Peptides against a protein of PDB entry 3HUF. Designs and how they scored, part 169

Target 1, 320 residues: chain A of PDB entry 3HUF
Amino acid sequence: MWIIEAEGDILKGKSRILFPGTYIVGRNVSDDSSHIQVISKSISKRHARFTILTPSEKDYFTGGPCEFEVKDLDTKFGTKVNEKVVGQNGDSYKEKDLKIQLGKCPFTINAYWRSMCIQFDNPEMLSQWASNLNLLGIPTGLRDSDATTHFVMNRQAGSSITVGTMYAFLKKTVIIDDSYLQYLSTVKESVIEDASLMPDALECFKNIIKNNDQFPSSPEDCINSLEGFSCAMLNTSSESHHLLELLGLRISTFMSLGDIDKELISKTDFVVLNNAVYDSEKISFPEGIFCLTIEQLWKIIIERNSRELISKEIERLKYA

## One batch from the design tools (peptide; made by RFdiffusion4, then SolubleMPNN)

Design b2_p23_1_s1 (from b2_p23_1, 10 letters changed)
Fold by OpenDDE base, seed 5:
Structure b2_p23_1_s1 (fold): chain B 320 residues (1-320), chain A 23 residues (1-23)
Amino acid sequence: as target 1 above (320 residues)
Amino acid sequence: APYVPRPLKELDLPYEEPPEPLK
């Protein structure tokens, strides 16, 4: 989200969140959803127009800012951004930090970007929330992104967490739910004069972890917990591969269960399968190999003695 | 658009810096 602040109390000592939209900036405008009052004798009554675009798909992957357009409103002394005069037609900015000088005002408006990128676990929730979140200047998507700061899980009580949720947790993303999204939707309508009304996403996350026994206490409890073990998996999911890498596993990939030969079995401690393949092909599993699902693996990983549990299971099947 | 009191650094808005490792 874009946030503006200024020196010399020209913004009345307040900082302001700018959501996607258009703002008239000047001395003789009243603060509202489309106007920013700046208190200086050196600025025009209506001085500039700020336009913040909704996030692009690229912004979701990069964590880059919503495009920030500045136009001077035919003022005597113009507008500058980062010491450069704004062009007659306006200029657009993708820098994370903007120093906006209105005319001869000795104090600048400082605009800065705070990244919030929300990944969704399922397309249904994305479809429900994406429009509202984009109107807050929050990029949203389904794919894994290095810019992802938050991950939305579905609060289905009693279901196992998804691979996406497991991976998001290990990546140290803030896991949130629909209750947090509902709150974010209300923030746009509230002239929040008080920052204390923004819910702590970390508190939401802590509550999710505390109330769900499928999460370990920290990602660090799981990261590299299976270092030294080797697994094989079907080349079906990048997220599954990255999850297994974060566990410290050596990973071999194969295209079909028919590719599991004696050589692969000799080098592999276990095979990781998705639920569909596990259920459909359970009868055809090669002898002498331990096959499990990611969800079954996760149930072992969250245990404090995960290495011992895996070792015992591997031994049991090698000598069976 | 909502106003927030200064300093904004205290707003628990996600930073572009990787979330501080959950200590």
Scores: peptide ipSAE 0.000, ipTM 0.284, DockQ to the pose 0.024
Fold by OpenDDE base, seed 3:
Structure b2_p23_1_s1 (fold): chain B 320 residues (1-320), chain A 23 residues (1-23)
Amino acid sequence: as target 1 above (320 residues)
Amino acid sequence: APYVPRPLKELDLPYEEPPEPLK
């Protein structure tokens, strides 16, 4: 989201979120959803127009800002952004930091981008919330992104958390739910005056972890917890691979169960399968190797004695 | 002293310090 602050009390010492939309900036406008009052005698009554665009799909993957357009409203002394005079037709900016000088005002408006990118685990929830979140200047998507700051947990995901949720947790993404999204949707008007009124997603996350026994107390409890073990996985998803890497596993990939030869078995402690393959191929599992699903692995790794539990299962099958 | 914007209170998102005030 774009946040503006200013020197010399020209914004009344307040920080303001600029959601996607158009704002008239000037001395003689009243603060509302489309106006920004700036308190300076050196500023025109109506000085500039700011236009914040909705996020692009690219912004979800990059964490880049919503495009920020600035137009001078034919003022005597113009408008500058990052010491450059704004062009006659206006200019668009994708920089994360903008120093906006209105005319001869000795104080700048500082606009800065706070990246917030929400990944959804469920396409139905994305479809429900994406429009509203985009109107808050929040990029949304389903795919993993290095720019992801928040992850929406699907509450309807049966009795177990999804691989996406597991990975989001280990990646230290703030896990949120629909209750947070609902709350976030209500604050749009209140944050016009005070950007600090944004809801605390970290509190939502703490509540999710506290109320769900499928989460460890911290990502650090699981990160590298399986260091020194080796697994083989079916090459099904990059997310599953990254999850296993965060556990500290050495990973080999295979395309089918038939690719699991004696050499691979000799170097592998266990095989990680997706649920469909695990359920359909139970009878055809390679002999002498521990096969499990990611969800079964997760149930082990959240235990304090995860290494001992895995070792016992490996031994049980190697000596059977 | 140049007015330094108050840092946004610790939001759940990483705080980037506002750009230094023009001297």
Scores: peptide ipSAE 0.000, ipTM 0.292, DockQ to the pose 0.033
Fold by OpenDDE base, seed 2:
Structure b2_p23_1_s1 (fold): chain B 320 residues (1-320), chain A 23 residues (1-23)
Amino acid sequence: as target 1 above (320 residues)
Amino acid sequence: APYVPRPLKELDLPYEEPPEPLK
């Protein structure tokens, strides 16, 4: 989201969030959803127009800012951004930091980008929330992205957490739920005057972890916890692979259970399967190898003695 | 004796790149 601040109390000493939309900026406007009052004798009554675009699809993957357009409203002394005079038709900016000078005002408006990108685990929830979140200047998507700051899990009481949720936790993404999104939708008007009124997602995350025994106390309890073990996995999802990498596993992939030969068994400590293959093929598992699902692996990983538990299962099958 | 995991550096397993996310 874009946040503006200014020196010399020209913004009344407050920070303001600018959502996607158009703003008239000047001395003789009243603060609302489409106006920014700037208190200076050196600026015009109506001085500039700011236009913030909605996020692009690219912004979800890059964590880049919503495009910021500045137009001077034919003022006597013009408008500058980053010491450059704004062109007659307006100029557009993709920099994360903007110093906006209105006319001869000695104080600048400082605009800065706070990155917030929300990944969804479920396409139905994305479909429900994406439009509203984009109108807040928040990029949204389903795919894994290095720019993601938040991950939405669905509150299904009594369901196991998904691989996406497990991976989001291990990569230290702030996990949130629908309750946070509901709250976030209500603050749009209140944060106009004070950007500090933005709800803290970390409080939502703490409550999720505290109330769900399927989460370890920290990602650090799980990261590299299986260093020195090797696994083979069915080629399923990128998130599954990245999850196993974060556990410190050496990974080999296979396309079918028929590809699990004596050579692979000799080199592999255990096999990770998806639920569908595990349930259908449980009777036909190769002798002398430990097969488990990602969800079963996760249940072992969250235990304090995870390495000992895995070792006992490997030994049991190797000497059986 | 408790199972001693082999050091990752000594495992002769092929590294395969993670599958590209389904477009």
Scores: peptide ipSAE 0.000, ipTM 0.218, DockQ to the pose 0.009
Fold by OpenDDE base, seed 1:
Structure b2_p23_1_s1 (fold): chain B 320 residues (1-320), chain A 23 residues (1-23)
Amino acid sequence: as target 1 above (320 residues)
Amino acid sequence: APYVPRPLKELDLPYEEPPEPLK
């Protein structure tokens, strides 16, 4: 989201979030959803127009800002952005930091981009929320992204957490739920006066972890917890691969159980399967190797003695 | 309970870059 601050109390000492939309900026406007009052004798009554675009699909992957358009409203002394005079037709900016000078005002409006990118685990939830979140200047998507800051967990009572949720947790992504999204959708008016009134996603995250026994106390309890072990991974997602890497596992990737020979069994501690392969192939598992699903692995990983539990299961099957 | 809005500045969880996978 775009946040504006200013020196010399020209914004009344307040920070403001700018959502996608159009704003008239000037001395003689009232602060609302489409106006920004700036208090200076050196600025015009109506000085500039700011237009913030909705996020692009590219912005979800890059964490880049919503495009920021600035137009001077035919003022005597013009408008500058980053010491450059705004062109007569207006200019568009993709920089994360903008110093906006209105006329001869000695104080600048400082606009900065705060990255917030929300990944959804469920396409139905994305379909429900994407439009509203985009109108807040928040990029949304389903695919993993290095720019992802938040992950929406689907609250299904009594269901196991998904691989996406497990991976988001280990990546230290802030896990949120539908209740946070509901709250986030209501704050649009309150943050006009004070950008600090944004809802705390970290409180939501802490509440999710505290109330769900499928989460460890911290990601640090699980990261590299299986260092020194080797696994073979069969027919798993990219998220599953990255999850196993964050556990500190040495990973070999295979397309079928038939690719697992005696040499590989000698070098592999266990095999990780997706649920469909596990359920279909459980009768045909290679002898002397421990096979499990990611969900079964996760149930072991969240235990304080995960290394001992894994070692016992490996030993049990090597001697069976 | 309704989430209490906190300053957006505290949501600067430092993006700790995941430690580069040891080569």
Scores: peptide ipSAE 0.000, ipTM 0.292, DockQ to the pose 0.029

Design b2_p23_1_s2 (from b2_p23_1, 7 letters changed)
Fold by OpenDDE base, seed 1:
Structure b2_p23_1_s2 (fold): chain B 320 residues (1-320), chain A 23 residues (1-23)
Amino acid sequence: as target 1 above (320 residues)
Amino acid sequence: SPYVPKPLKELDLPYEEPPEPLE
């Protein structure tokens, strides 16, 4: 989201969030969803127009800002952005930091981009929320991205957490729920006057972890917890691969159980399968191999003695 | 509200860049 602040009390000492939309900026406007009052004798009654575009699909992957358009409203002394005069037709900016000078005002409006990118685990939830979140200047998507800051957990009562949720947790992404998204949607008007009224996603995250025994106390409890072990990974997602890497596992990827020979068995501690393959092949698992699902592995890794638990299971199956 | 509003500035989770994979 774009945040503006200014020196010399020209914004009344307040920070403001700018959502996608159009804003008339000037001395003689009232602060609302479409106007930004700036208090200076050197600023025109109606001085500039700011237009913030909705996020692009590219912005979800890059964490880049919503495009920021500035137009001077035919003022005597013009408008500058980053010390450059705004053109007659207006200019568009993709920089994360904008220093906006209105006329001869000695104080500037400082606009800075705060990245918030929300990944969804569920396409139905994305479909429900994407439009509203885009109107907040928040890019959304389903695929993993290095720019993702938040992950929406689907609340299914009594269900295990998904691989996406597990990976988001280990990646230190802030896990949120539908209740947070609902709250986020309600604060749009309140943050016009005070950007500090933005809802605390970390409080939501802490509450999710505290109330769900499927999470460890921290990602650090699980990261590299299985260092020194090796696994073979079969028919898993990219998220599953990245999850296993974050556990510190040496990973061999295979297309089928038939690719696992006796030599590989000797070098592999366990095999990770997706649920469908595990359920179909459980009767035909090679002898001496410990096979488990990611969900079964997760139940082990959240335990304080995860290494001992895995070692015992490996030993039990090698000597059976 | 189940959530306490906090200043956006405090929601700077330090983006600990994942340590570059050691070559």
Scores: peptide ipSAE 0.000, ipTM 0.309, DockQ to the pose 0.038
Fold by OpenDDE base, seed 4:
Structure b2_p23_1_s2 (fold): chain B 320 residues (1-320), chain A 23 residues (1-23)
Amino acid sequence: as target 1 above (320 residues)
Amino acid sequence: SPYVPKPLKELDLPYEEPPEPLE
């Protein structure tokens, strides 16, 4: 989200969230969803227009800001952004920090980008919420991204948590739910008046973890918990690979079960399969190999004695 | 180092109420 602050009380000491939209900035405007009052004798009645665009798809992957357009409204002394005079037709900015000088005002408006990118675990929820969240200046998507700050858990009653949720947890992404999204959709008007009314996503996250026994107490309990073990992985998502890496596993990749030779078996403690392959190939698993799904692995990892449990299963199957 | 998302509490921008319009 874009946040503006200003020096010298020209914004009345306030920070303001700017959602995608158009704002008239000046001395003689009233603060509302489309106007920003700036208190200075050096500022025109209507001085500038700010236009914040909705997030691009690229912004989801980069965590970059919504495009910020500034136009001077034909003022006597113009407008500057980052010490550069705004062009006659206006200029657009993708920098995360903007110092906006209105005319000869000795104090600047400081705009800064606070990154918030929401990953969704399922396309249906993304389709439902993306438009509303984009109108808040929040990039949204399905794919894993280093820019993701929040992850929307798919709540299916009685189902195991997804690999996406497991990975989001381990990488310390704030896991949120539909209740948090509902709240975000309603605060758009109220947050213009009080940015502190933004709901605490960490409280939502804590409540999700507390109420779901499929989560460990902390990511730190699982990170590198399987250090020293080796696995082989068949045609899994990038998230699955990264999940296994975060567990401290040495990972070998193969394209088919037929590629599992005696050498690979000798170096591998267990094989990780997706659910579809696990269910279809149960009968064709090579002898002496411990095969499991990521969900089965997760159930072991969340246990306090995960290393002992895995060691016992490896021994049981290698010597069976 | 996993990017620890900074808590949204850091987006607790102190929204000071608009001072009443000076007459």
Scores: peptide ipSAE 0.000, ipTM 0.298, DockQ to the pose 0.067; fails the geometry check
Fold by OpenDDE base, seed 3:
Structure b2_p23_1_s2 (fold): chain B 320 residues (1-320), chain A 23 residues (1-23)
Amino acid sequence: as target 1 above (320 residues)
Amino acid sequence: SPYVPKPLKELDLPYEEPPEPLE
């Protein structure tokens, strides 16, 4: 989200969130959803127009700001952004920090980008919320991104959390739900006057973790918990690979169970399969190897004695 | 709402401090 602050009292000591939209900035406007009052004798009654665009698809992957357009409203002394005079037709900015000088005002408006990118685990939930969140200047998507700050857990995912949710948790992404999104949708009006006020996503996260026994107490309980073990991964997503890496596993990737020879079996502690392959191929699994799904692995990892449990299952099959 | 409003600066999110005021 874009946040503006200013030196001195020109913004009345307040910070303001600027959502996508158009704002008239000046001395003689009243603060509302489309106007920003700036208190200075050096500023025109109507001085500039700020236009913030909705996020692009690229912004979801980069964590970059919504495009910020500044136009001077034909003022005597113009407008500057980062010490550069705004062009006659206006200029667009993608920098995360903007120092906006209105005319000869000795105090600048400081605009800064606070990244918030929401990943969805479910395409139906994305379809439901994306438009509203984009109107808040929040990039949204389904794919994993290093720019993601929040992850929407799918509540309809039956009796088990998804691989996406597991990975988001281990990446220390703030896991949220639909109830947080509903609450977030209500704050748009309240944050016009006070940008400091946002719904506490960490409270939502804490409540999700507390009320769901499928989560460990912390990501740190699981990160590198399987260090020293080796697995073979068959036909899983890149997200599944990264999840297994965060567990400290040595990973070999294969396209078929037929790629697993006796030498590999001797060096591999277990095989990780997707649910479809596990259910269809369980009769054709190589002898002497522990095969499990990611969900089955997760159930072991969340236990305090995960290493002992894995070791016991490996031993059971090596002596079988 | 079961969630408490919290200042943005206190959220455990990537936060870049505003640039210092020019003296």
Scores: peptide ipSAE 0.000, ipTM 0.327, DockQ to the pose 0.072
Fold by OpenDDE base, seed 2:
Structure b2_p23_1_s2 (fold): chain B 320 residues (1-320), chain A 23 residues (1-23)
Amino acid sequence: as target 1 above (320 residues)
Amino acid sequence: SPYVPKPLKELDLPYEEPPEPLE
């Protein structure tokens, strides 16, 4: 999100969030959803127009700012951004930090970008929330992104957490729920004058973890917990692969259960399968191979003695 | 309240910001 602040009380000591939209900036405007009052004798009554664009698809993957357009409203002394005079038709900026000088005002408006990118676990939740979140200047998507800051978990009481949720937890993404998104939608107007009214997502995350026994106390309890073990996995989702990597596993990939030969068995401690393959093929698993689902593996990993539990199961099958 | 108001600039996020994409 874009946040503006200024020295010399020209913004009345307030920090303001700028959502996507158009703002008239000047001395003789009233603060609202489309106006920014700036208190200085050196600033025109209507001085500049700020236009913040909605996030692009690229912004979801890069964590880059919403495009910030500045136009001078034909003022006597013009407008500058980062010490450069704004062109007659206006200029667009993608820098994360903007120093905006209105006319001869000795104080600048400082605009800074705070990255927030929300990944969704399912397409239904994305479809429900994407439009509203984009209007807050928040890029959204389904695919894994290095720019992802938050992950939306769907609250299904009594369901196992998804692989996406497991991976989001291990990569230290802030897990949030629909209740947090609903609260975000209500604060849009209240944060115009006071950016401190933005809800703390970490409090939501702490409450999710505290109230769900399917989560370990921290990601650090699980990261590299299986270092030194090797697994084979069916070439499925990238998230499943990255999850197993974060556990410290050496990973071999195969395309079908028919590719599980003596060579693969000799190199692997266990095989990770998806639920559909596990349920269909459970009776046909090769002798001496430990097969489990990611969800079964997760249940072992959240235990304090995860390495001992896995070792005992591997030994049981070697001597069987 | 499960949602404490806090300025975005003061949020202690448990992640490192991704490096700026090379232009």
Scores: peptide ipSAE 0.006, ipTM 0.348, DockQ to the pose 0.047

